# Ledger of designs, part 310: peptides against a protein of PDB entry 3T6J

Target 1, 375 residues: chain A of PDB entry 3T6J
Amino acid sequence: PIVESYIGFIESYRDPFGSRGEFEGFVAVVNKAMSAKFERLVASAEQLLKELPWPPTFEKDKFLTPDFTSLDVLTFAGSGIPAGINIPNYDDLRQTEGFKNVSLGNVLAVAYATQREKLTFLEEDDKDLYILWKGPSFDVQVGLHELLGHGSGKLFVQDEKGAFNFDQETVINPETGEQIQSWYRSGETWDSKFSTIASSYEECRAESVGLYLCLHPQVLEIFGFEGADAEDVIYVNWLNMVRAGLLALEFYTPEAFNWRQAHMQARFVILRVLLEAGEGLVTITPTTGSDGRPDARVRLDRSKIRSVGKPALERFLRRLQVLKSTGDVAGGRALYEGYATVTDAPPECFLTLRDTVLLRKESRKLIVQPNTRLE
Target 2, 372 residues: chain A of PDB entry 3T6J as posed
Amino acid sequence: PIVESYIGFIESYRDPFGSRGEFEGFVAVVNKAMSAKFERLVASAEQLLKELPWPPTFEKDKFLTPDFTSLDVLTFAGSGIPAGINIPNYDDLRQTEGFKNVSLGNVLAVAYREKLTFLEEDDKDLYILWKGPSFDVQVGLHALLGHGSGKLFVQDEKGAFNFDQETVINPETGEQIQSWYRSGETWDSKFSTIASSYEECRAESVGLYLCLHPQVLEIFGFEGADAEDVIYVNWLNMVRAGLLALEFYTPEAFNWRQAHMQARFVILRVLLEAGEGLVTITPTTGSDGRPDARVRLDRSKIRSVGKPALERFLRRLQVLKSTGDVAGGRALYEGYATVTDAPPECFLTLRDTVLLRKESRKLIVQPNTRLE

## One batch from the design tools (peptide; made by RFdiffusion4, then SolubleMPNN)

Design b2_p28_1_s2 (from b2_p28_1, 16 letters changed)
Fold by OpenDDE base, seed 4:
Structure b2_p28_1_s2 (fold): chain B 375 residues (1-375), chain A 28 residues (1-28)
Amino acid sequence: as target 1 above (375 residues)
Amino acid sequence: PVVRYRLTDEVAKVVTSDVTFLDYRVSR
């Protein structure tokens, strides 16, 4: 088998300031069958990048073909095992030197194992569909998240010699209509500037890219879905995200007004964006469970994903990217923290919903070293 | 002949089987 590994200070999710990497390492085996799907995605990456909702001036100057491989993890040393990885974690290097994408397939496989009776917060009519398509939808989302999420966008930089990597006279900020007024100086990085929100913000951007681009027919075709199946995968992907936004409340600490999980905070933000879109796209309804205690249901109107959801996400995603590209920390923080606030204000009453989420909390899977067998 | 190897997550499944995927970081 083909073996891949890495070791070092890689991810900064455990750093409150998003700067210091956690020491981790893994040994994994390439899953060739699943890797083939991601290779097809890579082959379309340059074209798909153009579908993202920002001007080409905010995208990489030159497309660098990345590697994308599905891996089965043999051993992983770290605080947690990701479902996907995009490295290096330096945007400046990503845009100039390239990057590597991996999907940890067997991690996802473990995550797919959910019993219907334990599936919370979904309508009964959606449960079977969710169970059927959650796996495939996860594959799509992870692929897009890593390759076209983390792998997209440009940072505007002024180097140590004073040279800019963009034309100051011609590049226009699509949000303001003005010339670019901020950028990264020499030595400044995404993490150093955006600090406490950097990890979650970037995950939110990547997740948003996934939701946005999964609507593209070519993406679903790459993964082998057509017709009704493709539509179901899209629906379940979006449904999973809005459900995740509700589940995210578990990882919010009201007493400290902080989030303990970057990805979950990101998903809550996306939920807020889609709720703000209104028009019945997303509905969270408090209910009473069979045990007589509080419960909730998340509903996503399939017919409004493209008409209501996509435009809302487009606008939000563009803002995320523009603020990231320009190093506008003040604007970025205002935007992101605005959507990341958790209050008990009607109609959502998120703090009350949090109590419900905690009440219905499911056990987390523990990942252990897999068994190796001769086939 | 080509010899193939496979990795299985049977042990992990035995540990717990009734959980929902929440994020891209999985606890150990």
Scores: peptide ipSAE 0.007, ipTM 0.344, DockQ to the pose 0.226; fails the geometry check
Fold by OpenDDE base, seed 3:
Structure b2_p28_1_s2 (fold): chain B 375 residues (1-375), chain A 28 residues (1-28)
Amino acid sequence: as target 1 above (375 residues)
Amino acid sequence: PVVRYRLTDEVAKVVTSDVTFLDYRVSR
């Protein structure tokens, strides 16, 4: 429909246990022009899913063509407005009944409005490029995040009758080389099993899918980027992610060892993964600002994205999926919480960097209801 | 006829100026 809406208890980001949904509602209108590129992405989704770094046995048995629509939000009721939505949030339903993707186009437009003088933690040489390609890179990232991130992967399930949705004898865990040893039992869900890390873990997986697949030329072509432009979009997308990982520290509460925002925790995890990759891929350098107070710069080596970044992300993303598919909560928690741990250990000294992030924090602003007009 | 809607420039400016974007979510 031209007018889209939903209402109900949908997102569980505010629930520390990842189970209870926040009441949300929105009314939006379809942006047909922007929806067209997402339709092309949907058309390529089945093929692109094969590019993800896990065996087909860990992917959905049958691809269900989803709906993907770009919307201009008229009104949104909730704690915050997302840039993208993938519903339903139940993985079991996603793999059996399908899902719907929504990109909130005019919300994304807000992200494009970053003023150069207020843009923190980037090298001067990157600022103009970042500003120029922030929007386009976000379109790519959101599309991939929602469609191929949240829309990918299989949960291994044993139903109430004892039947498995996978062949126990032939399916091999790519990480262990062994048969599958864990799965979701009847009544168990992603949220119920992974609980406190479920939301952030899933967001991390989705974000990682975005970064990983944005390297694919077909993806960039779908979004209308070729040559140098495509490379710039890739660079800015990755740069934005590592920057976001630093910014994420704002949402960490050291006293409680708690993350207050699932997406930001996810982005910090990705930053940690890419830092761990080493080889000069990502560098965070504490600096002194013009005001004489602490500052920082994030540097991403463009030339090492494919050679260093992609392999690191591939391994990490595969592990995320395998642990998710098998319902391996212990392994998943160990992996994710390991990367989500914030200490002041050298060389990064993240707790110290957090102080810098807080120092450079921008004031929170409010969203106003937009007006629309006929074209 | 095909009907398209877009954010008005006037409101877009306000939103751009007064909205804090948190990646994939915006604060109100």
Scores: peptide ipSAE 0.005, ipTM 0.369, DockQ to the pose 0.196; fails the geometry check
Fold by OpenDDE base, seed 5:
Structure b2_p28_1_s2 (fold): chain B 375 residues (1-375), chain A 28 residues (1-28)
Amino acid sequence: as target 1 above (375 residues)
Amino acid sequence: PVVRYRLTDEVAKVVTSDVTFLDYRVSR
């Protein structure tokens, strides 16, 4: 077997300021079959980056080809095991040295092994489709999330010598129509500047990239999907995201007005964006379960993904990137925290829905140690 | 719970799992 590992202070999700890494380590085995798909994605990355909804001036000046591998984890030491990894977690290094992407395939396998009877908040008609395509859609989403999400976007920087990495006279902010008015100064980083929202904000950007680019036919082709299958993968990917946004409410603490999970907060934000788009794209309906207790259903109109969802996500994603690139913390915080706010305002009544989510919550199961057998 | 994997020369496969995550986490 081909073995890979990593050890160090890597993920900063447990740092409220998004800067200090938690010590983690894993040993994993390469999944060659799935890695081949990601290699094809890497081969198309430079072209796909151009499909992102920001000007080239807000994208990296030079494409650096990353490594991307699918791994099956044998052991993982840390507070939690991820499904995907993009390292290093230093944006400055990503721009100058490049990055490596990893998909933890067996983690994904565990994640999408939900039994039909335990699958919450979906319409019955969607459950079988969801079960069938959740795995493949995860592969697509994780690949895009890591490679083209975390791997995309430029930070405008003024170095210690006063030089800019962008042309101040010609680069225009697409949101304001004006020249760039803010940037990262020497010593400032994404994490240091955006601090408490940095992790969740970046995850939201990456997830949004996944949803946005999964609509591109070339992406689905890379993963081996065509025709009706491709459309189903797209649908399930988007459906999974909006469902995840609802599930995310579990990780909100109303008393403290804060989120305990960066990714879940990000998914809730995306849900809010897509709800704001309106036009029947996403509908969350409180219901009564078979047990007579509160339940809910999430509906996504697949026919409106491209017509309603994509434009909404495009605008939002562009704003995320522009604010990130320009180091506009005030604007970024206002935007992100606005969508991350959880109230009980109608029609969604998110705090009430949270109660439903908690009621329907499945007990968390943890992987302790895998049994491995060499055959 | 224990997840069982089968290791081959090329691929590690999940054989059985008693663990199910409702959702996934991605690292930054």
Scores: peptide ipSAE 0.014, ipTM 0.353, DockQ to the pose 0.216
Fold by OpenDDE base, seed 1:
Structure b2_p28_1_s2 (fold): chain B 375 residues (1-375), chain A 28 residues (1-28)
Amino acid sequence: as target 1 above (375 residues)
Amino acid sequence: PVVRYRLTDEVAKVVTSDVTFLDYRVSR
């Protein structure tokens, strides 16, 4: 088997300032079959990047073809096992040198074993579909998230010599209609500048890219889905995200007004964006469970994904990118923290919903080192 | 920025037990 590994101070999830890396390492074997699917996505990456809702001036100057490999993890040392990884975590290197993507396939496979009767917060009519397409939808989302999410966008930079990596006279901010008024100075990085929101903000951007681009027929085709199957994958992907946004409340600490998980915060933000879009796209309904205790249902109107959801996500995603590119911390923080705020305000009453989420929470499953067989 | 995709606890749930064992076949 082909063995891959990495080790070092890589991810900064546990750093409140998003700067200090946590020591992490893994040993994995290449899944050739799944890797081939991601290679097809890579082959279309340059074209798909053009579909993102920002001007080319806000995208990388040169497309650098990345590697994308699906891995089966033998061992993983760290505080948590991801489903996908994009490295390096330095935007400057991503823009100039390129990056590598990996999907931890056997981690994703754990998701396939959800019991229908234990599946919370979904309408009964959606449960079977969700179970059926959850796995495939994750493959799509992870691929887009890593490759076209984390792998997209340009940071406007002024180097030590005072030179800009963009034309100050011609590049226009699509949100303001004005010239670029802020950028990263020498020594400033995404993490250093956006600090406490950097990790979650970036994850939110990447997740949003996934949702946005999964609507593109070419994407589903790359993953082998056509017709009704493709539509179901799209629906389940979006449904999973809005459900995840509700589940995310578990990781919010009201007393401290903070989030304990960057990805969960990101998913909650996306939920808020889609709720704000209105028009019946997303509905969260408090209910009473069979046990007589509080429950809830998330409903996503699939017929409104393209008409309501996509435009809302487009606007939001563009704003995320523009603020990121320009290093507008104030604007970025205002936008992101606004959506990340958890209150008990109606109609959603998120703090009350949080109680419901906690009530319905099941024990975390322990993942043990996999067994391997050589053939 | 942080660049990884993490599964939720809900997604990581398995039916069989609280302890999940993975079994994979790997080609040489």
Scores: peptide ipSAE 0.018, ipTM 0.344, DockQ to the pose 0.047; fails the geometry check

Design b2_p28_1_s3 (from b2_p28_1, 12 letters changed)
Fold by OpenDDE base, seed 4:
Structure b2_p28_1_s3 (fold): chain B 375 residues (1-375), chain A 28 residues (1-28)
Amino acid sequence: as target 1 above (375 residues)
Amino acid sequence: PVVRFVLTDEVASVVESDVTFLDYTVSR
């Protein structure tokens, strides 16, 4: 078997400033079958990167073929087990030296095992479809998230010698129509500059890339989905995201105006973006459960994903990238924190919905991997 | 190098219960 291991101070999610790494270590075995799908995705990565909604000047100058493998985790030491990984976290290194992507396949498999009776916040008509396609759709999402999310975009940098990695005279900020006015100086990193929002912001960008690119037939084909199946995978992927945005409220602390989980904050932001798009794309309806207690339903209009959802996500995703590339912390914070704000304002009344989410909260799965055998 | 990752909703939950056992067989 092909064995991979990671160890070190890697993730900064638990650092309020997003800079100090938490100790993490795992040992995993390569899942060859699933890795083959991700290899096909890698083979298409250069072309798919061009489909992202920012100018080529905001994308990597040179495509570096990354590694992408599906891993079955044997042991994981850390505060949480991820579903996918992209390394290194330093964007400057990603664009100059390359990166590696992994999907933790067996972790995903556990997550796929959803009991219908415990599935919250979905319409009954969507539950069976959701259960059927949650796994496959999440595979697509993770692949895109890691490879083309975390693996995309350029940071504008001025090095220690004063040289720029972009043409200051010709590169135009697509949001402002002006020349680039900000960049990363020597020693500045994404995490150091964006600090408290860096992790969640980047996850939001990566998740958005996943949603955006999963609409491309080529992506679905790579994963083996065509026709009606492909459309169902797309639908469930988007549905899962908007549902996740609602579930995310569990991880918001109103008293501190703080998010306790970067990915969940990111998913809430995406929900807000898609809600802002309007036109009946996403609807959250408070209901009463069978137990007589508050409940809620999230609905995504499948027919409006491409017509309403995609354009909204496109604009948002482009803004995320432009602000990231230019190191515009003020603009980035304003944008991101704006969407991450949780109030009780109508019509959504998110603080009230949070109470419902907490009421319907399910227990976290404790994953134990006691047996490993060689055949 | 540092790593970024995706957490599933179930794994990200703050309330831990329900132990799930995952056995794995590795092919040579």
Scores: peptide ipSAE 0.024, ipTM 0.422, DockQ to the pose 0.058; fails the geometry check
Fold by OpenDDE base, seed 2:
Structure b2_p28_1_s3 (fold): chain B 375 residues (1-375), chain A 28 residues (1-28)
Amino acid sequence: as target 1 above (375 residues)
Amino acid sequence: PVVRFVLTDEVASVVESDVTFLDYTVSR
């Protein structure tokens, strides 16, 4: 088999400032079958980038075709095993040299093995559908998240010589209708400017790209879904995200007013955005479980995903990108921290819901090296 | 012969909340 390995100080999720990499390493084997699907996605990436809800002036000037490979992990050294990886983790290198995308297929496969009786916070009518399409929807989300999420967007930069990588006279901020008023100066980076929110903010952007673009028929076609199957994959992908937003409360520490996991914070933010959209799109209902203890149900109205959800996500995602591109830390922090705030305010009462989430949570399990055999 | 890699529920299991994406831009 084709073997790939990575080692080094790569991901900065454990750095409060988002700058210092944690030591990470893995050995994996290429899954050729799944890699072929991602290759089709790569082939359409340049066109799909145009579907993102920001002007071309806020997108990369030139798309550099990346490699995208699905890997089955044999061993992983680190604080956590991801589902997907986009490298290198330097925006300047991504812009000039390109990047590689990796999906850790067997990690996802293990996650797909959900027992119906252990599936929390879903309506009974959604459980079977969720179990059926969770895997396929994750594949779609991972591909979009890594390739078109982390792989998209332009940073406006003024270099050390005073030159801009954008036309100051013609580029217009779509949110303000005015010329660009802020940018990254020489030596400034995404992480250096956005610091404590950089990781979660970027994950939120990438997850939002996934949800937004999964609505595009071409994307579903690439993954082999059409008709009713495509609609079910879309529904389950969105349902999974809103459920994840509720589950995210486990990773919030009320006493410290902080989040312990960047991706989960991002998912909570997306939940808040979709709740704010209103119109019955997302509903979280406290209930009583069969054991007589608190429970909850998340409902997503599939008929309102395109009419209510998409526009809300579009506006939010555009704002994320514009603030990122312009290096507007104040605006970005205000926006993101606003949605990331957890209170007990009605009607959601998120702190109370957090207690329910903690009550219903499953214990974290370890993933160990798989068995290998010759057949 | 074909080399097979098998993850089993006995030795490997993840909670949905533990499945994360790892791509992150770091400052130099």
Scores: peptide ipSAE 0.011, ipTM 0.342, DockQ to the pose 0.140
Fold by OpenDDE base, seed 3:
Structure b2_p28_1_s3 (fold): chain B 375 residues (1-375), chain A 28 residues (1-28)
Amino acid sequence: as target 1 above (375 residues)
Amino acid sequence: PVVRFVLTDEVASVVESDVTFLDYTVSR
C-alpha cells in the first residue's frame, strides 16, 4: 500500500530481558525511489545470503522473499524512531512465515544533519567525505542490516514431538568441527535463552552483516554506486561504524556495568572486534581539542578494510551465527560480553575515552514530526 | 508529498526527549 502503518508491542529494547515489547505506532508513506532499490536488493537476497560466512545448514532452508519498503514517516509514536524495521521479531516466525522490512528513510535524512564543525572524533580529511556519504552509506547499511542481517540465519529446533529441523548426523558446527550439540527445545526462543544480551547480540549480528556484505560490488551497484563512489561509500560505512562504537560509550554505565542502548552496545562490540584485528586497521588516538580539553580521533585505514577488517568480521560474524543457531547461551554470552566489556586497560583506555565522549557530547537530538512539502 | 523530520538544535536544547534513534528491530 501507498500508506503504511503498524501498531502494537514491537520492540523490546527497553526491556532488560529483551522480551517485553514497547508499544509503538506509525503512519508512513512509501518512498518509491528508495523502495525500488530495496526491491533490487530483495531480488538478489537469496544469492547474497550465500555470501554470508556460515554453511547453508546454518541458513534458512528456504528463502522467503520478504517485502522491503522504504517509508517516509508522517508520525511515529514511541520512545525511539528506528531507521529500519524487520518484523516480526520472532525468529521462528521469520524462518517459517517470512518477514517484512521497512526503512524509515526520512528519519535517516534528519539524523545526519550534523554540522561539519560539530562533527566529532573524525580526522579533518575524512569530514567532508563523511558528510557527503553518510546518508547513502547508511541506506546501504540499513538495507543489508534489515534484509540480510535480521533476515538471515537458522535456529536449530527440536519440536514438541522430538523432531529436529536439521540433520543431527550430518550437520557440522564449523567452529568446532563436531556435530551439533545444542539447539532450541520446544518453548525456547532466542529471547528466552539469550535474555539480557539477546537484543544487542542480534543487532550486532545484523550490523556485522551490513559491514560484511557492503563490500560486495553487487550490493553497491544495487544502490547505484560504482567505482570510486562505491569505495567511498564502503569506507564511510565502516568509518561510521567505528565512530559509532566510540560514541557508544555514552550509553555505558560503568557503575552498573550496564549498557543502556542495545544498538550502541552492538556498535562498540564491532569496534572492539576491528580493533582486535590490529594491523593499523582502526586507531583511536586521544588528542587535545582547540579548547585545551581532551578529544579523540578515530582513524580507519581504507586499504585494510578488505585485507584485515573483512576477515576479522567474517570470523566474528560466523561465531555469532553459530552460537545463535545452536542456542549456545554460554558460548554466546562469553563471546559477546567479552567484547562488550568496557575497561580502562591500555592501549584503548575505554573508560577514559568515555569521559572524552561525554565531554564532547552534542545536544540530544530531537525529531519533530512532521514537516511536509510538495516537490 | 515529501515528508521530512525536522531536527534542530534549538528544539533539542529546549525540550528534553527520550527519543532515541533505534536503527533496527530486535528478535523476540
Scores: peptide ipSAE 0.023, ipTM 0.495, DockQ to the pose 0.131; fails the geometry check
Fold by OpenDDE base, seed 1:
Structure b2_p28_1_s3 (fold): chain B 375 residues (1-375), chain A 28 residues (1-28)
Amino acid sequence: as target 1 above (375 residues)
Amino acid sequence: PVVRFVLTDEVASVVESDVTFLDYTVSR
């Protein structure tokens, strides 16, 4: 078997300022079959990047073909095991040197194994479909998230010599219609500027890219889905995201007005964006469980994903990218924290829903021992 | 370098989790 590993101070999710990395390491075996699928995605990446909702001037000047490998974890040292990885986290290096993508396949497999009876907040009619396509949809989402999410976008930079990596006279901000008015100065990084929201903001951008691009027929084809299957994968991917946004409330601490998990915060933000789109796209309905206690149901109208969801996500995603590219921390924080705010305001009453989420919290899977067998 | 991760809902937290094993079969 082909063995891969990494080690070091990598993820900063436990740092409130998103700067200091936690020491982490793994040893894994390459899953050749799944890696081949991701390589097909890599082969289409340059073209798919053009489908993202920002001008080419906001995309990397030169596409650097990354590696994308699916790995089965043998051992993992850290506070948590991720599903996917994009390295390095430094945007400047991603722009100039490239990056590598990794999917931790067997971690995903564990996560995919959900019992129907424990599947909360979904309509009964959606549960079987969700169970069937959760895994495949996750593969699509992770691939897009890592490769085209984290792997996309340009930071406007003025170097130490005063030179810009963009033409100040010709590049136009698509949101304002004006010339670029802000950028990263020498020594400034994504994390240093956006600080407390940097990690979650970036995850939100990457997740949004996944949802947005999974609508592209070529993407589903790359993963081997066509026709009704492709539509089901899309539906389940979006459904999973809106459900995740509700589940995310578990990771919000009202007393401290903070989020304890960057990805969950990101998913909540996406839920808020899609709820804001209205028109019956997403509906969260409080219900009463069989035990007489509060419950809830999330509904996603699949017929409105393209007509309502995509445009809403397009605008939001473009705003995320533009604010990121221009280093507009004030604008970025206002946008992101606005959607990340959890109140009990109607109609959603998210704080009340949080109580429901906590009440309905199911036992999660704790990986305590890796097992490897040869066949 | 710092790495970005995707965490699934099921593995985002280890609090009050069911114990499970990460099994993997390597094909020759």
Scores: peptide ipSAE 0.029, ipTM 0.454, DockQ to the pose 0.059; fails the geometry check

